# Peptides against a protein of PDB entry 9IZ0: the designs that were tried, part 158

Target 1, 345 residues: chain A of PDB entry 9IZ0
Amino acid sequence: ITCLGSNGHTYKQLVKGGNDDLRQDAVMEQVFEQVNGFLRSYRKTSQRNLSMRTYKVIPLALKTGVIEWVQDTIPLGEYLDSAHKVYHPKEWSLSTCRKLIAEKQMEDLETRLKVYDLVCRHYRPVFRHFFLESYADPVQWFTTQTNYARSTAVASVLGHVLGLGDRHGQNILIDKTSGEVIHIDLGIAFEQGKKLPVPECVPFRLTRDVVDGMGITGVEGVFRRCMEFTLETLRREEDSLLSVLEVLRYDPLFSWLISPLRRMKKQKMQLENFNQPESGNITTDASRDPKIQRNNVSGESEAERAILKVRQKLSSTLSVEASVGELIRIAQDPSYLALMFCGWS

## One batch from the design tools (peptide; made by RFdiffusion4, then SolubleMPNN)

Design b2_p18_1_s1 (from b2_p18_1, 13 letters changed)
Fold by OpenDDE base, seed 1:
Structure b2_p18_1_s1 (fold): chain B 345 residues (1-345), chain A 18 residues (1-18)
Amino acid sequence: as target 1 above (345 residues)
Amino acid sequence: GPLSMEELARKLAEELAA
């Protein structure tokens, strides 16, 4: 929809309806705004303009609202699919790669690693071309690539700490003007991505294309250093961040658990995206309430467990450099990426 | 019906490309 603001400006807005909890997105955006306050207060992060890009979410009702349109962006996955067809027209299609990974989803790790390697050899990184195509001026090219690496570093640390899930290429927008990343669809947080039919095993998205966009230095340049400064800031502001999360413990509209409806929706989307033939015994008999062990873990006990995990991720037991080094290693490990829905790009 | 997140992201992409 298009809305006229009180300032006379016209804003494109997306009306989101259905089972998607826009209150979760709005609450996570409020957490990002508080974190952006911490990043602005700390010299090492403020001097680099480090921030999580935010967007306005206006919840109108439970699971319904208006999302502000983020002008001049493209989904990472849409750019990568289009660019891969241009630069590597003889390589495999995204659908072929998805099918091969899905067909081997129930196999052992060794078989899944062989399939992942095979897919990687037939689907090469292209995201460097985003910056090379979009910015003819070398200063603008360098600035936007630097902004991308900085923005990705902030989003990676914050995404790990808050346990953001469902970080696929359609939920990551690229700002075509600044090169910054914008994370959307924030309703899978606090490690609830591990409860998906394909569990999330990586702390954040650091696939080959995400790295290719960082340019010649890859992760060892601006990205690693900005992850370190971001984690140092979040460790310094641990009590402030935990106090923000404690306010959410008492929000009756905030869900610390993935909704059964959202889990079922993601399950259908995963099956559809894998072109798995409907095994005809999906009797739509809604009567098999899978005994989700409703462990009668009160929403409060799930909030407490989530906050405890955030505290554990902010622990100073390891240096900032050692912690970031381990996060980067795990996020790039083929043994985890081969288990993901789309770990190759 | 409720738009899929991919349809929402795609609509959020189509209107950004437009």
Scores: peptide ipSAE 0.000, ipTM 0.268, DockQ to the pose 0.041
Fold by OpenDDE base, seed 2:
Order: sequence, then C-alpha cells, then structure tokens
Structure b2_p18_1_s1 (fold): chain B 345 residues (1-345), chain A 18 residues (1-18)
Amino acid sequence: as target 1 above (345 residues)
Amino acid sequence: GPLSMEELARKLAEELAA
C-alpha cells in the first residue's frame, strides 16, 4: 500500500496478513523506543548516537497489520547470497552448505563440528564488500561501516536481553544509506527460539559475515565498545526497562509463548529450506502431531519467568566488559554455530 | 488532509474486517 504522510511524502507500507502476530512486533518496537530514550539520556551512548533502528508497526487484528516499508534497505541474506556468487564463484552454493549441515543434523557434536568447519572453508565471508562497493568515498565508507558496527552492537545487546529469536539473514535488513541494521519479524522473543525444532543456542547473530562487515578490527573495535556502553545503560535503567515489561504481563493479548502455528510454519520453512527439491514428490505426511504436552504453564507464569530472565541478564554480578566478552565468545563459538541451521554465514 | 498513520490504520482495519 502507498500512503500519503502528513508531511506530504508518500510512504510505501506493507500490509502483512496471515499467521504473523504483528501485536508482538508492535510491542517490541515500543520497548525499543523506550530503550532508545535511555540511550539518548546517557553521555556514553548519546555521544555515539547509539539506537536500535525501529520501524512503525500498527496491528489491525490478531494476525494482520501495517508495517512501515523501510526504504533503501536490503535483507542481509539476499546481499550475502548475491555477493558470494560474485566474489567466490568457485566456492559451494548456499544450498550445498545447507544440505551438508542437514545430513549431519542427527550426528554427534564432533561430526557436526567437522562438517561446519568444512562448510566454512568452502563458503567464505563477503559482507565487507557491501561497504567497499557502496561507498567509494573513504569518509562515507568509514562512517557507514562504523554505523553498522554500532547498530549491530545495540541490536546484539537488546536481542540477548529480550531473548529475540529467529535472527536469520531475511529478518535483518541493511540500510544502504546509513549502513545500520534493522531487525524485523520480532514475533520470537523471551528465548522462545529455544523451543524451535532447531533450538537457538547463541545470544545473537554474530556469524562470520556479520563480523566481516565490521572491517579490519572485527569485534574488537567499535562493536565491543558499543556493546559495553549499551549494556551499561540497560543495567542503569533496569527498573525502568522491567516496568515497561510488567505492563505487558497484564496484556491478555500479548503472547509470551511461541504460537503453535508459528512453530509449525518455522518447521515447514526449515524442512523446505533443507528440501530444495530436486524434482522428487516428497509427500511430507503431516500426520504425526507430536503431542506437545501443553504443560498448562499459565500465561502469567511465563511472563514472570521471562521478566526474571531479563533481570538475570542485566545482573551486575560480572563487569560489563566480562559480560560482553562472554556474550561475544558464545555468539562466535563453533560448538553452538555448528548446531544451528545457518551458523557459517 | 493526509491521514495520520492511526487514521489510516483504523481505515485499513475497517476494510480488513469487512
């Protein structure tokens, strides 16, 4: 849909219909706006213009709403697939890499690590080329790469603290103007990604391509320092952040649990992404409904558990530097990345 | 005047509920 704004500008908007609960996206965007208020209030974060990039979400019904169309963006996964074909035309295809990881999904960790290492050798990082291609001026190149590292740091801390899941390359947009990341499809939060058929084991996406975009310093430059400043701000504003989340505890329409339908849709998309058909009719007989024992954990008990986990992640038991160091370590650990659907890129 | 995002959302909700 194209809408005329009050400023006389035409904005494209995406009407999202179907099984996607946009109320969860809208709530998470409201939490990000509150966090952006905290980041503006503290000198260390304000001086660096640290923010989570937000987009407008207007929920219209249980599964329908309007999303602001983010202009001049590209999905990270779309760029990486295209760039990999250009810069590494002799390396393996993304489909070959996915197939090899899938074929070994039921094997032991040692076997999965060997396959992950093999895939990594045949699918090298390319995301540095986004900045090198797009910004011929050295000042623009440095500025946009810095903005990317800053925005990725904020998103990584918030993604960990709020337990954002489903952070695949299609749910992360790159702004071609600023170099900033924009996270979309926020319907898997509060560690519900651990309940997916392939559990999410990392605190945020910090794959080799995500690091390659940070330039020569990788994680040890702007990224680490901006994670530290963001986490320091969130620890100072713990009570304010928890108060925002407590409002959601009493929202009867906010789901602290992944919907069974969204879980099934993700399971299908994972199966379809593993089964890029060579032309064979694999009739997936959908008949085995695994009796997910609905432990009748009351929605209130799941909200309380989620808020408790947020509080635990904001704990001052470790220094900011130690906490960020451990998060970066875990997010890059091959022992976790080898267990994921696409941990190599 | 140009519809606010809220007025537009309300109109779209009315059209999608119809």
Scores: peptide ipSAE 0.000, ipTM 0.339, DockQ to the pose 0.021
Fold by OpenDDE base, seed 4:
Structure b2_p18_1_s1 (fold): chain B 345 residues (1-345), chain A 18 residues (1-18)
Amino acid sequence: as target 1 above (345 residues)
Amino acid sequence: GPLSMEELARKLAEELAA
């Protein structure tokens, strides 16, 4: 739909219906706006215009809402699939890579590392081409690549601190104008990504293509420095951030747990991305859902554990530089990326 | 023993060609 704003501008809006609870997205966007306040108040982050890109979410009812359509965006995964076909037409398809990683999901770490390395050799990074293709002017090229590295750094720190899950290439949009990243589908937060069928093992998405987009300096340039400044800001504003999260603890509309429906939908999407209709009888024995003993952990005790984990991630036990260094290391570690659904790009 | 990368690549190629 197109809405006329109170400012006289027309905005395209996506009406999203179905099983997705947009209240989770709306709450996380509110947390991001508060964090953007902290980033604007702190000199080191303000001087760099560091922000989490937000989008407006208006929940209308249970599972229904209006999302602000972010114009001039593309999903990272859509760009990468298209660009990979152009730049590496002789390499493996994304479907082939996914199939191989899936078929070995139950294998040992050594086997999974070998499969991951093989996939990496047959699916090379291409995301640098986004900036080279989209921006013929060298100043625009440099500006947009810098904005990408900055926005990715902010999103990486926030994603780690808030335990954002489901950070696949379809949930990360690239703004074609600014080069900034926009994170969408925020309903997997506070480490609930570890409860997915393929558990999330990395603090944020820092795959080879995510790094390739940072240009020649990779993580050691703008990205690392902007992560450091962002984490330094969040550590300074710890009490303010925790106070925002405590308000959410008492919000009866906020769910600290992944909904069974969302978990099932993500299961189904993971399975459907493997079930291209090759007629092989993969008896998905759906019966091996490990009985996570639903200890009657009240939603309150999940909120308390989530807030405690946020506090722990903001701990000053390590320097900002050491903490960022370790996060970058873990996020790029093949031993974690090989365990992911799509760790190679 | 652990398959070599080449043996793994061959085996995976055989499984994909089947």
Scores: peptide ipSAE 0.000, ipTM 0.291, DockQ to the pose 0.032
Fold by OpenDDE base, seed 5:
Structure b2_p18_1_s1 (fold): chain B 345 residues (1-345), chain A 18 residues (1-18)
Amino acid sequence: as target 1 above (345 residues)
Amino acid sequence: GPLSMEELARKLAEELAA
């Protein structure tokens, strides 16, 4: 929808209806705004302008609302599919790779690793070309690539700590002006991604293309250092962050569990992505919302478990450097990526 | 050209047997 503002400017807005819990998106955006306050307060993070990119979510009802459309963005997955066809026209298609991984989804780890390696050899990274194509000026190129690595580092730490799921290439937007990442569709949090039909086994998305966008230094440059500074800030503000999450525990509109309907929708989208090319307009008119009795008692226990997991992830038992090192290792480990829906790009 | 599904399955079987 395009709305005319009282200021005479036209704003593109996305109206989401039905099964997307816009209250969960709005709540997660409030958590990101609070974290952005912490990142601005500390010298190491503020000097680098570290932030989680946010978007405006206005919930109108329990499952309906208006989302601000982020202008001048592209989904990471859309860019990667297009660029891969240009730079590697003799390699396998994304659909071919998806099919092979899917056909072996029920096989042992050894078989899945062999298939993942085979797919990786026939689908090479291309995301570095986004920066090379978009920015002819070396200073703009370096600035935007740096902004990408910084924003990806913040999103990776927050994604791990908050247990953000469903971090596929369509839920990660790239800002074409700044190079920053914008995470959308925040309705899978607190490790509920492990309850998907294809469980999420990585702490955040750090696939070969996500790394290729960081340039020649990959993870060993701006990215690692910005993850360290972000995690250091979150550990210092642990009590403040947990206090925000405790307020959400008592929000009767917030759901700590993935809804069965959202799980079914994601399952259907995963299955349909095996059979049909990207028809973006899946208006699933799921008219019969079964009255799931939200047992309040089950919600409190899941909130307590979620908060406990956040506290555990913020533990100072390991150094910031050791914790970040382990997160980067796990996020790039073929033994986890081979288990993912799309771990190769 | 795009590999047929049979050629792809064969190549996959060859690579999985290695």
Scores: peptide ipSAE 0.000, ipTM 0.252, DockQ to the pose 0.037

Design b2_p18_1_s2 (from b2_p18_1, 11 letters changed)
Fold by OpenDDE base, seed 1:
Structure b2_p18_1_s2 (fold): chain B 345 residues (1-345), chain A 18 residues (1-18)
Amino acid sequence: as target 1 above (345 residues)
Amino acid sequence: GPLSARELAEKLAKELEE
C-alpha cells in the first residue's frame, strides 16, 4: 500500500496480516530506541554512531499492522542466493544444501558435523562481493563495510541480550546506501527460538557469509571492538534496560512466549522448505495437542525468567573482552552451526 | 606506495575515530 503522510510525502507500506505479531515487533523497536539512547549517551559508542537500525511499525490489531517499507534494502538471504549463483555457479544450490542438512537432522552430532563441513565446501561465502559490487569508490567501500561491521556488532549484542530468535537471511535486511543491517520479524525474543522445531543454539547469526561481509579483518578489529563497546554500554545501563523490560511485563498484549500457532507456522515452513514429502499419516487431529503440561507458568513467571536471563547476560563476572570473545567463539562454533537450519551461509 | 587494503582500513578507521 502507498500512504500519504501528513507531511505530504508518500510512503510505501507493507501490510502484514495473519500470524505476524506486529505488536511484538513494535515493542521490540521501542526497546531498540531506548538502547539507541544509551548508545548515544556514551563516548565510545556515540563517536562510532553505534545504533540498532529501527523501522516504524504501526500495529492495527494484535496480529495485523503496517510496516514502513525500508527503502533501498535487500534481504541478506536474497542477496546471498543471487550472488552465490554468479560467483560460484558450479557449487551446490541452496536447496541441495538445505536438503542434505534436513536429511541428517535426526543424526548424531558427528554425522551432522560431517554434513555441515561437506555443505561448507560446496557453498562458499560471497557476501564480500556486496561491498565490492556496490561501491566503486574506495572511501565509500570502506565506510559501508565499516558501517556493516558496526551495525552487525550492535545487533549481535542486542540479539544475544534480548534472546532474539529466527535470525535467518530473510529477517536481516541490508541497507544498500549505508551497509547497515536491519533486523525484522522480532516476534521471537527472550530465547523462544530454543522452542522452535529446530532449536536455535547460537547467541546471534555469525555465519561464514556474515563474517565474509566484514572484509579482511573478519570478526577482528571493528566488529569485536564494537561488540565490546556495545556490551560495555549495556552493562552500564543494566538498570535502565531492565526497567524498560519491566514495563513490558505488565503489557497484556506482549507475549513473552512464542504462540503455538507461530510454532506450527514455522514448523510448516521448515517442512515445506525441506521438500519432505508429507508422509500422509499426519492426521490433522489438531485435538491431540500433546499435553505439553501447560505449566501455567503465568506470563508473569515467564517475564521474570526472561528478565533474569537478561540480567545474567549483562553480568560483570567476566570482562567485556572475555564475554565478547566467548560469544564470538560460540556463534562460529561448527558444533552449533551444524545444528542450525542454515548455519553455513 | 599504495596503502595495502589493511593500511587503508587502519587509516580510515583512525579518521573515523578522530
Scores: peptide ipSAE 0.007, ipTM 0.407, DockQ to the pose 0.012
Fold by OpenDDE base, seed 5:
Structure b2_p18_1_s2 (fold): chain B 345 residues (1-345), chain A 18 residues (1-18)
Amino acid sequence: as target 1 above (345 residues)
Amino acid sequence: GPLSARELAEKLAKELEE
């Protein structure tokens, strides 16, 4: 929808309805704004302008609302699919890679690792070309690549701490002006991604293309250092962050659990990505919402478990450097990436 | 041309046996 503002400017807005819990998105955006306050207050993060990019979510009703359309963006997955066809026209298609990984989804780890390695050899990274194509000026190129590495570092730490799931290439936007990443569709949080049919095993998305966008230093430059400063800030502000999450415990509209309907929709989308896109209008008849008995007691116990996991992830038992080092290792480990729906790109 | 799904499966099988 395009709305005319009271200021005479036209704004593009996305109206979402039905199964997308816009309240979950709005709540996560509020948590991100509080975290951005902590990042602005801490010298090490403030000096680097570290922030989680946010977007405006206006919930209008239960499961309905208006999302601000993020202008001048592209989904990471859309760019990567287009760029891969240009730079590697003799390599496998994304559909071929997806098919091979899924055909072996029920096999042992050894077989899945062999298939993952094979796919990786036939589908090489291209995301560095986004910066090289978009920014002819060396200063703009360096600035935007630095902003990408910084924003990816913040999103990676915060995504791990909050247990953000469903971090596929269509839920990560790239701002074409700044190079920053914008995470959308925040309805899978607090490790609920582990309950998907294909469990999420990585703390955040750090695939070969995500790393290729960081340039020649990969993870060992701006990215690692910005993860360290972000985690140091979140550890310092642990009590403040937990207090924000405790407010959500008492929100009767916040869901600490993945909706069974959302789980089924994601399961169908994962399965239908194997069949060619027949343009069938899936009019999901919204009429059969089973009365989910919201046992308030079950929600409180899940909130308490979620907050406890956040506290555990903020533990100072390991140094910031050791904790970040382990997170980067796990996020790039082939033994985890081979288990993912799209771990190669 | 794009390898057929069968040619890809045969190639994959061969590369998994090596």
Scores: peptide ipSAE 0.006, ipTM 0.377, DockQ to the pose 0.037
Fold by OpenDDE base, seed 2:
Structure b2_p18_1_s2 (fold): chain B 345 residues (1-345), chain A 18 residues (1-18)
Amino acid sequence: as target 1 above (345 residues)
Amino acid sequence: GPLSARELAEKLAKELEE
């Protein structure tokens, strides 16, 4: 849909209907705007224009809303599937890799590691080509790759701290103009991704393709330093961030728990995506939600537990450098990535 | 034509009540 803004500009809007609780996305976008305030206030982050890229979410009804269409974007997964076919036409298809990982999903870690290594050898990283193809000018190339590494660093720290889940390649958009990442579908937060049928084991997405996009330095240099500055800012603003999250504790519209229906939807999508390419078809299946009585008592206890986990992640027990070093290590560890739905790309 | 965000909200609200 195209909307006329109050400024006289026309904006494309994506209408999400069905089971997508856009209130969760709207609340998380508000948290990101507050965090962006902290990043602007701190000299080390402000001088680098560090921010979480946000989009406007207007919830219209219980399951329907308008999302600001982020122009000039592509899903990371869509680019990677296309680019892999171009640069590595003799390697395995994404469907072959997914099938092989799925067939071994119930096997032991040793077997899953062997399968992951086999997939990795037959599906190599290509995301560096996004920058090489899109930007003929070396200054633009370097600038956009730097913006990518910076935005990925902010999203990685913030995604870890807030426990953002479901960070697959269709939920991460790349801005073709700036090289920045835009995270969408924010309804799995506060480590509720660990309750998925395939539990999330990594703090954020730092797969081989995510690293390949950082260029020759990989995680070293811009990415690591920007993670450190972001975490330093969030530790400084801990009380401010916790105060923002405490407001959400009293929001009757915010869910600290993954809904059984959302979990089932994600489970079906994971199962169906083994047989079909990840067409970003948001199947708006208008399944009538039975009025699940939200036991209020469970929501408050989960909110308190979530806030305590955020506080724990902001602890100054380790240096910023040590904390970032450990997060980067875990996010790249094959023993965790082999357990993921798509840990190889 | 392009709808205002409000007109779109009102339209979508009606389409969900039917």
Scores: peptide ipSAE 0.000, ipTM 0.315, DockQ to the pose 0.023
Fold by OpenDDE base, seed 4:
Structure b2_p18_1_s2 (fold): chain B 345 residues (1-345), chain A 18 residues (1-18)
Amino acid sequence: as target 1 above (345 residues)
Amino acid sequence: GPLSARELAEKLAKELEE
């Protein structure tokens, strides 16, 4: 839909309906706005205009609302799929890579590493081309690539600290004007991504294509430094950030747990993306895995554990540099990426 | 052309045995 703003400008709005919890997105966007306040107040981050890109979410009902459509964006995954067809037309399709990773999902780590390596050899990074194609002017190219590395660094730190899950290429938009990343579909937070059918093992998305977009310096340039400044700011503002999260603990509309419906939807989407033609009635009634002891961990005990885990991630036990170094290492580790649904791009 | 899913599986099997 198109809405007329109070300023007389028209804005495109996405009406999102169905089983998606827009309240979760709205709450996480409010947390990002508070964090953006901290980033603006701290000299090292404000001088670099470090921010998490936000979008307006208006929840109209528990599962329905209006999202501000970010104009001039493309999903990272959509760009990558198109670019791979152009730059590497002889390499494997994304569907082929997904199929091979899925077929070996239940195998040991060694087998999964071999499959991941094979997929990586047949599906090479292309995201550098986004900047080369989109910006004919060298100054615009450099500025946009720098904005990408900065925004990715902020999103990586925040994504780790808040335990943002479901960070696949369709949930990460690229602003075609600024090169900044916009994270969408924020309904998997506080490490609930570890409860997905394919558990998330990385702190944030730092796949080969995400790194390829950073240009010749990769992670060792603007990205690492901006992660360090962002983490330093969040450590400084720990009590302020925790106070914001404590307000959410008492929000009766906020869910600290992934909804069973959302988990099932993600499971179904993961399975449908594998296009296995054999309609084998594996009614894996995933409702019946009996070893998910519904420990009736009260939503309160999950909120407390989530806040404690945020505090632990902000610990000053390691230097900022050491902490960022370890996060970057883990996020790029093949032993984790091979376990992911799409760790190769 | 892109290898068929079968040719890919056969190639994968061979490369996993190496």
Scores: peptide ipSAE 0.000, ipTM 0.361, DockQ to the pose 0.038

